# Ledger of designs, part 360: peptides against a protein of PDB entry 8OXM

Target 1, 371 residues: chain A of PDB entry 8OXM
Amino acid sequence: FKAEFRLAGGVNLPKIIDCVGSDGKERRQLVKGRDDLRQDAVMQQVFQMCNTLLQRNTETRKRKLTICTYKVVPLSQRSGVLEWCTGTVPIGEFLVNNEDGAHKRYRPNDFSAFQCQKKMMEVQKKSFEEKYEVFMDVCQNFQPVFRYFCMEKFLDPAIWFEKRLAYTRSVATSSIVGYILGLGDRHVQNILINEQSAELVHIDLGVAFEQGKILPTPETVPFRLTRDIVDGMGITGVEGVFRRCCEKTMEVMRNSQETLLTIVEVLLYDPLFDWTMNPLKALYLQQRPEDETELHPTLNADDQECKRNLSDIDQSFNKVAERVLMRLQEKLKGVEEGTVLSVGGQVNLLIQQAIDPKNLSRLFPGWKAWV

## One batch from the design tools (peptide; made by RFdiffusion4, then SolubleMPNN)

Design b2_p30_8_s3 (from b2_p30_8, 9 letters changed)
Fold by OpenDDE base, seed 4:
Structure b2_p30_8_s3 (fold): chain B 371 residues (1-371), chain A 30 residues (1-30)
Amino acid sequence: as target 1 above (371 residues)
Amino acid sequence: MSVEELKAKAEELLKDESDEVFPPTLPPVF
């Protein structure tokens, strides 16, 4: 390890360290403290299994459908080391950076990202109708620009086309697998794009198994398919390549039902894997930017082990695990709202749910559903 | 289970499914 470290920023101040391997290659790593990386490590492993399933199937293999994974080494319940996703940028950084974001560069007369966020925060406690109206106003005055990512990075037309295709395939694969695993919507900073491959890397997998539905502002979309995500696919949007890649991914997931259920069952009942949403985690995930100023967590870790009756906790946990498994089984059978759908029907429903402005308008404003 | 045991068990489950030949599907339309 090099003697120097950098801070990545953010509340937990993760440390960027450089390591020289025995192969003489420098490898950047992220050391997180005060964070449980076991969920990330587990989810990365599930993604590797999904990738194995996708590589076995001829149609998904021909399409090079894969979820980008990174190495996670949990060191304790509150610390670990992550592989630094070298050559990636958060899509939020590219799109809505305050100084030089693509929205500001390409749409200087549109609403600023801050204006959009403010408008949506003002209606956060309002009716669904008021949220929808303001969301539509925001969308009208904040037009998508993510098409420019590939245009800026890939000047050769043939390379540009190939990379846009790689992006579209990556979105499709991650969307469907993310839906199966119940990752829900993803904050724009928790989706990285590789500047060389145009593939997505999903980081910070702290919400899984539909636990986003029990947040103070419940998730209303199966995955992130916002206007900028769609704009990055180019003129065909969600049609053609994206839809076909979703269908082929869903076919593989549904055909691997037993394997996926068994893997997830083992995870859900692993006492070392805390996947459940706790109130503090829920508050952290949906903190208001304005509330960041006062919560110095004086985590006085007075471990008052509230010996909540082990019996009531275990019964509540088991009932949540059972519901997650039942819902996973439904998804893998194509059961949506009590109806059995074909792969194409299920994928169509999921796409429609993910792009519906009514669903998007109901999301937590901090996750920027208009981006 | 350790992440390694989970991996081993998933790899084992994935080995048993290796014998099902899925039928050839139509060429990718560009």
Scores: peptide ipSAE 0.005, ipTM 0.306, DockQ to the pose 0.018
Fold by OpenDDE base, seed 5:
Structure b2_p30_8_s3 (fold): chain B 371 residues (1-371), chain A 30 residues (1-30)
Amino acid sequence: as target 1 above (371 residues)
Amino acid sequence: MSVEELKAKAEELLKDESDEVFPPTLPPVF
């Protein structure tokens, strides 16, 4: 190991360490504390299985449909080591960095990221109608710029076109796989983009199995398909390549129903895998001060072990696990709102739900639905 | 190093909130 480390930004200040392997190659690793990486490790295994299913199918293999994965090694209940996603940047860093973000560079007369966030925080406790009106005002004065990512990174027109296609395929694959698994907390810092491949890497997988719907401000979208995410696809937006890649991914997932249910069932009943939303975790996810102000949460977790009777915990857990499995089975059958949909009908409904300004305006402001 | 020695050293690296350069002594896991 090198003698020096760097801090990654964010509340938990993860340590970036460099090591030299026995092969003489330098490898960067991320040491994360105050977080349970077991859920990330489990979700990475599920993504690898989904990738195996996608590689077996000729239509998804020809399209190179894959979800990007990284290695996770849990060391304790609150610590672990992650593979550093070398050559990736958070989409939030590229888009809405305070100094040199793409919105500031390409749209200097639009609202700042801070002005947008402030406007949405001021209406956070207001009616859905007031949230929608302010969200529409923010969207009018904060126009998408994510098309410029590929234009800045890929100067050759043929490479630019290939990378924009790789991006669109990555968004489609991760959106459908993420929807099937009920992946939440898809804010702009939890999605990385690879600067060489234009593929997305989803990180911080601590909200899965639709647990985002039981947050104090419930998640109202199936995946992130915001205006900047769509702008990165180019002129066709959600039509053509994105839609077809979603449909082909959904076809493979639905045709693999038995395998996916068996895998998720084993995981939901694993006593070492806590996937349930803890109230403290729910508060932490939606109390994140986006302002760098030094609120050290002295979480004096006095673990008052509320000796809840072991029997009542187990019965409550089993009922939640059964409900998650039932909802997963419905998704894999194409059952949406009590109606059986075709793959094209289901994908269309999910796209409409994800782009609906009424759904986007209801999200927690820290999710940055206007980006 | 055992998995337990790895755990102890990771916890030591994560508990120390000092700006001091921790010599990362974990074996490369990757």
Scores: peptide ipSAE 0.000, ipTM 0.329, DockQ to the pose 0.098
Fold by OpenDDE base, seed 3:
Structure b2_p30_8_s3 (fold): chain B 371 residues (1-371), chain A 30 residues (1-30)
Amino acid sequence: as target 1 above (371 residues)
Amino acid sequence: MSVEELKAKAEELLKDESDEVFPPTLPPVF
């Protein structure tokens, strides 16, 4: 280890350390205190298993379909070490940074990120119709710019094309696997992009198994497929490469249903893995201050030593776990809204749900559905 | 670099945080 550390900023002041491996390579690491990394560690293991399934299939392997993973070493319920995602940036920092964000640089006459957020916050308690109208006004005055990420980073046209393809594949793979696992809280700071590979790294995996649907403002989309996410794919948008990669990922997931169910069943019944949404966590996730720079602390379960009768907790937990497993089984069978869909039909439905302005307008304003 | 060396260094950095370091409880399934 190097003798020096840096602070990453934020409330929990995580420590950035540099380590030299036995291979002579420097590796940056993030030491977090006051943060539960167990859910991140578990979800990274599930992503590695999904990657193994994707590598076994010839069609997904040829397309290099993978979810980017990082190493997590939980130390306690409130501390751990993360692999620093070196050469990544939050998509929110690239897109909507207040000083130098791509929207301000390329669209200086559009609404600011702050103006968009303010408009959506003003209607947060309004009807779905009022939210939709304001969301459409915001979208008209805040046009997507994420195409410029690959254009800025990759000046060679052949490299640019390959990286845009890698991005599109990464979005497709992470979207489908994220949907299967019910991954929520996909705001613009929880998705990193690698500046060298153009692949996405999903961080802060603390909302899984559709627990985003029980938030005070429920999540209404299966994954993040907002206008900027689509703009990064280039002129074909969600058609062609993205759709085909989603279909091939979904095909592998559905063909691996027994394996995925068994894995998730073991995790859902692990007494050390608290995946359930609690009221304090729900409050925290939807009261996030506008300070986009802060590594947000996960609220640990230990602050809920409200001695609820252990028996009522256990029965309620088991019923939630059973419901999650049943819904996972439905997804892996292609059951959507009581109808059995083909892989293409299911992927089409998910894409339509994810891009629907009516669904996007209903999200919590801090999710930034207009980005 | 062992997981133990990483833990020991993280513990050194977190010494002011009185959190007990638990061994990773998940056995590697593979």
Scores: peptide ipSAE 0.000, ipTM 0.351, DockQ to the pose 0.128
Fold by OpenDDE base, seed 2:
Structure b2_p30_8_s3 (fold): chain B 371 residues (1-371), chain A 30 residues (1-30)
Amino acid sequence: as target 1 above (371 residues)
Amino acid sequence: MSVEELKAKAEELLKDESDEVFPPTLPPVF
C-alpha cells in the first residue's frame, strides 16, 4: 500500500488507498469504515448470478444486458475494502454539484438544487397533496439535463449513440434486477456512471428485499426512473430500447424463478447476512443534512442489544423472511397487486409507478426525486 | 457523420433491435 490516502467525500469519509499488487500494478481501493460491507458483497454475488442468467439467454446477451459489479472484501462487521470504480462519477455529482453541476451550467435560470431541496424539505411533514403541488412546481422550474452527459463525454456521433444505448440498456437491466431484489435507497449519490462506457454502477446496497418500504418515509417507486434518468436515454425516453430491455430482463428473471428463489432463500437465512432494516440504520438513511454534524460516530450498533427475547426476534425474523420470499415469488410470477400480468404488462406497471409524480413526491427529500 | 447519417444509423440500430422477433406476448391469461 502507498503511505498516503485520500478522503472520498461523504459522511463516513471513506479512504481511497492505492495498492501496488504483486504484479506491480497499481490498484485504487476504497476503505469504508462504519459500514457493513457484507450486504454489498452478498448483493454483488446475486448480481453476478443475474448476469450469468442474462449471458445464457441469447436475446439478453446480444443486447449486452448486464448489471455492473465491483469487488467487495468485508474485513469486519463495520469495515471493508471496495474495488474503486475507476472512471466513474456519481450521477448526483455530475447533475447537482453546487459549483458546476449540469443543471447550473445548462439551466442557470432554473431553481438551484439547494432551492429544490429546501422546498421539498419544507413540505416533508405536509399532506401528500401539498407534497405533490410543490413537487410539480419544483419540476417545472428544474428541467432535466442528463442528456448532456453523453454529449460532453462522447463527441463522435456514432460513439455518442452507442454510449447512449449502453446507458439505456444499463438503466433497464439494473432497474429490473433491482426491482426483483427489492433494491432501495437509489439516491443520486448511490448511482455512479462510467465516463467511458456510460454504464451505471449501483453502490451502497444496504437497502434490499423491499426494506425501503419500512423506512420512516417509505419508498414508493420500484426503481429510480426520474426525469434526468429518462433524459439520459434521449428523445425516445422510456419507449423503445429501455422498455424492450426491461421486458427481456424481466423475461429472463421470471424464467429463472427457481434459481433466484433458491439463492435468495439461502441468503435470507444466512446468520452472517443482516439484510433487515434496524431503527438506527433507518434514521441514518433518512437523517437531515443538518443532523449530520451531531451524530457522534460512537453509536455502537452493539449497545442496542434491546433484550428482545431471542424467541421473539427469531419468530419475527422468520416471518419477515417468509414474506420477502413470498413477494419475490409473486414478482417472478408477474403477480402485481393480486393480478397476474404478462412481462409487458408488469414492466409497463413498473415504469408507470416509477415515473408517477405522485409516487415521486412522497419520497424522502434526500432521495432527490426531482433530479 | 452528418446529423442525417447519425439519424440513419440510429434508425438502423433501433430497427435491428425492433426486428428481433419478440415471441408473441403470451396472451393475458384471463
Scores: peptide ipSAE 0.006, ipTM 0.302, DockQ to the pose 0.011

Design b2_p30_8_s4 (from b2_p30_8, 11 letters changed)
Fold by OpenDDE base, seed 2:
Structure b2_p30_8_s4 (fold): chain B 371 residues (1-371), chain A 30 residues (1-30)
Amino acid sequence: as target 1 above (371 residues)
Amino acid sequence: MSVEELKERAEELLKDESDEVFPPTLPPVF
């Protein structure tokens, strides 16, 4: 390892380190502290399996449908090393950076990202009706600009078209795979975009198996399909390429139900894999900006083992695991709200749920549903 | 026409073709 490190920013201050391999090649790595990377490592293995299924199918292989993966090496329950996704940027950094974000550059007369966040925080404890009205006002005064990502990065028209297609395919594949696995916490900092491929890289996989639905502010969308995500697809939006790629991905997932169920079952009952939402994690994910000052890291998780009888914890865990498996089986059968849907019907319902302003307005303000 | 208007117009023209057309691999110009 080199003696120097850089900070990646953010609350946990991840360390960027450069290492020289035994092959003499330099490799950049991200060291996370105070984070359990075991969940990320497990979810990356599941994504690799999904990619294997997608590569076996002729229609998904022709379309190059893949979810981007990165290497994860857990070192402890609170630390690990990640592959540095070189040439990626958080979509939130491109879109809503305070100094030179795309919204400020292309829409200087719109609300600032800070004004939008403030307006949504002011109504966070209000009715769903009041949240919806303020969300619609924010959306009217904060117009999407993510189309400019491909326009800035790819000057050649043929390359630009190819990269926008790669982006749209990446969104579709990650949305459907993410939905099947119940991937949550898809805020604008947890989604990277590759500046060379235009493909998405999903990071921070700590909310899976629909555990986002049990957060203090429940997740109300199946995946991130916000106005900027759609704007990056160009003039067709969610129609054409995106919809077809979702359908073809869903078809492969449904046709692979036995394999996916078996893998997820093994993972859910792995005693080394804690996928359940705990109250501290829930508070951390949905912290109020006002609460940032007092969470000194002296939450020693003192082993206040709430000596809930080991039997009551185990019975509660098993019931949650069974419910997750049942819901996964329903998704893979196309059962939505007690109705069996075709692949096209299921994908259509998921798209409608993901773009519904009523669902988007109910999300935690930190998720930035207006972006 | 801005580069943006040209791209939007190219998108409209390609809207009908986008269903099947893999861009032909331009043969390597020797």
Scores: peptide ipSAE 0.006, ipTM 0.336, DockQ to the pose 0.010
Fold by OpenDDE base, seed 1:
Structure b2_p30_8_s4 (fold): chain B 371 residues (1-371), chain A 30 residues (1-30)
Amino acid sequence: as target 1 above (371 residues)
Amino acid sequence: MSVEELKERAEELLKDESDEVFPPTLPPVF
């Protein structure tokens, strides 16, 4: 290891370290503290398993459908080491960086990202109708620009076209697998894009198994398919390549039902893996920027009082695990809202739910559903 | 099934055409 470290931005101030391997190659790593990386590690394993299933199927293999994974090594319940996703940028950084974000560069007369956020935060406690009206005003004055990512990075037209297809395939694969695993909506900083491959890397997998639905502001979309995500696909948007890649991914997932259920069952009942949403985690994930000032971490909650009967906690946990497994089984059967759908019908419903401005307007404003 | 029996069954289902078993096991916490 090099003696120097850099700080990555953010609340937990993760340490960027450089390591020289026995092969003489320098490898950057991210050391997180005060964070449980076990969920990230587990989700990366599930993604690798999904990739194995996608590689076995001839149609998904021919389409190069894969989820980008990274190495996670948990060291404790509150620390670990991550592979640094070299050559990636958060889509949020590219789109809505305050200095040089693509929205500011290509749409300088549109609302700023801050103005959009402010408008949506002002209506956060209002009716769904008021949220929808303000969301539509924001959308009219904040037009998508993510098409410019591939245009900036790939100057050769043939390479540009190939990379736009790679992006579209990556969004489709991650959206469907993310839906099956219940990752839900993803914050724009938790989706990285590779500047060489145009593939997405999903990071910070701390919300899984539809636990986003039990947040103070529940998620209303099956995955992130916002206007910029769609704009990156180019003129066809969600039609053609994206839809077909979603359908082929969903087909593989549904045909692998027994394997996926068994894997998730093992994970849900692993006593070393806490995937449940606790109230503190829920508050933290939807904390307002204004509330950052008051939560001094003086909750030294002395571990003494939660000797609630281990039996009642275990029974509550088991009931939640059973419900998650039942819902996973429904998804893998194509059961949506009590109706059995074909792969095409299910994928169509999910796409419509994900792009519906009524659903998007109801999301937590901190997650920037207009981006 | 125990968690162990489920892990074994998951490993069997995850055997590749190469006889490589993808371990569905959590990485060791040190």
Scores: peptide ipSAE 0.000, ipTM 0.349, DockQ to the pose 0.022
Fold by OpenDDE base, seed 5:
Structure b2_p30_8_s4 (fold): chain B 371 residues (1-371), chain A 30 residues (1-30)
Amino acid sequence: as target 1 above (371 residues)
Amino acid sequence: MSVEELKERAEELLKDESDEVFPPTLPPVF
């Protein structure tokens, strides 16, 4: 290990360390304290299984459909080491960095990221109608710019086209796999983009199995398909490559139903894997001001041993696990809102739900649905 | 690097942040 470390931003101030392997290669690592990395480790294993299924299918293999994975080593229930995704940047940092974000650079006359956030925070406790009106005003005055990511990073037109295609495939694969697994909390800091491959890396996998729907502000979209995410695909947007890659990913997932159900069943009943949303975690996810400002409330998580009777915990847990498995089975059968859909019909419904301004306006403001 | 070398270095870095004794490594689920 190098003697020096750097702090990563955020409330838990994770430590960035550089390690020299026995192969002589430097590897950057992120050491997190006060965080349970077991969920991240488990979800990475599920992503590797999904990648194996996608590589076995000829149509998904030809399209190079993969979800990017990283190494996770849980060390305790509250600590571990993550692979640092070298050459990645949070999409939020590229888009809405306070100093030099792409919105400020390319759209200097639009609302600032801060103005957008403030407007949406002011209506957070208002009606859905008021949220929708303010969201539409924000969207009108904050136009997408993510097309410029590939234009800045890839100056050669042939490389630029290839990388924009890789991006579109990565969004499609991660969106469908993420929907099947019920991934939540897909805010702009939890999605990295690789500056060399244009592929997405999803981090902080602490909201899975649709537990985002039981947050104080429920999640209303199946995955992140916001205006900037779509803008990065270029002129075709969600049509053509993205839609076809979603359909081919969904086809592989549906055809692998038995395998996916068996894997998820084993995980849901693993006593070492706490995937359930607890009230403290729910509050923590939606009370964080994303602003780096110094208020460390050391809420010791230890004091709320709600002495729920063990028997009532087990019965409630089993009922939640059964509901998750039933909903996963429905998704893999193409059952949406009590109707059986084709792969194309299901993918179309999910795209429409993900891009609907009414759904987007209802999200927690920290999710930044206008980006 | 072994998991033990990572553990030792993580313990050094986290000593000021947690009095928790590091439990044994979870076996891979798969």
Scores: peptide ipSAE 0.000, ipTM 0.321, DockQ to the pose 0.161
Fold by OpenDDE base, seed 4:
Structure b2_p30_8_s4 (fold): chain B 371 residues (1-371), chain A 30 residues (1-30)
Amino acid sequence: as target 1 above (371 residues)
Amino acid sequence: MSVEELKERAEELLKDESDEVFPPTLPPVF
């Protein structure tokens, strides 16, 4: 390891370190402290599995449908090392960076990202109708610009077209697999885009198995398919390539239901894997930017005195695990709202749910559903 | 099934569909 480190920013101040391998290659790594990387590592294994299922199927293999994965090495319950996703940028940084973000560059007369956030935060405790109206006003005055990512990075028209297709395929694959695994909406900083491949890398997989639905502001979308995410696909939007890649991914997932159920069952009953949403994690995920100052959760591990009867915890955990497995089985059968759908019908419903401004307006404003 | 039996069955289901052993590119989290 080199003696120098950099800070990645954020509340937990992850350390970027460079390691020289025995092969003489330099490898950048991210060291996280105060973070449980076991969930990330588990989810990366599940993604690798989904990738193998996708590579076995001729139609998904021909489309090169894959979820980008990275290495995660948990070192403790609160620390680990991640592979640095070299040559990636957070979508949120590209789009809504205060200095040089694409919205500011391409739409200088639109609302600022801060104005949008402020407007949506003001209505956070209001009715769904008031949220919807303000969300529509925000959307009207904050037009998508993510199409410019590929245009900036890929000057050759043939390369640009190929990379836009790679992006669209990556969004489709990650959206459907993310839905199956219940990743829900994804904060714009937790979606990286590779500047060379235009593929997405999903990081910080701390919400899975629909645990986003039990957040203080419940998730209302199956995956992130916001206006900028769609704009990156170009003029076809969610139609054509995206839809077909979603359908082909869903077809593979549904045809692999036994495998997926068995594996998720193993994970849900693994005593070393806490996937359940705890109140502190829920608060952290939906913290207000203004409240960032004082809550150092000194999670003193010494509150051992919440010995809630081990029996009641275990029974509650098992019931949640069973419910997650049942819901996973429903998804893999195409059961939505008590109705069995075809792959095309299910994918259509999920796309409609994900792009519905009524659903988007109900999301936690901190996750910037207008981006 | 125990967690171990479920792991074995998961591995079997993954092996039965192809001779390509999943290279554990990640350390087992288990």
Scores: peptide ipSAE 0.005, ipTM 0.343, DockQ to the pose 0.021

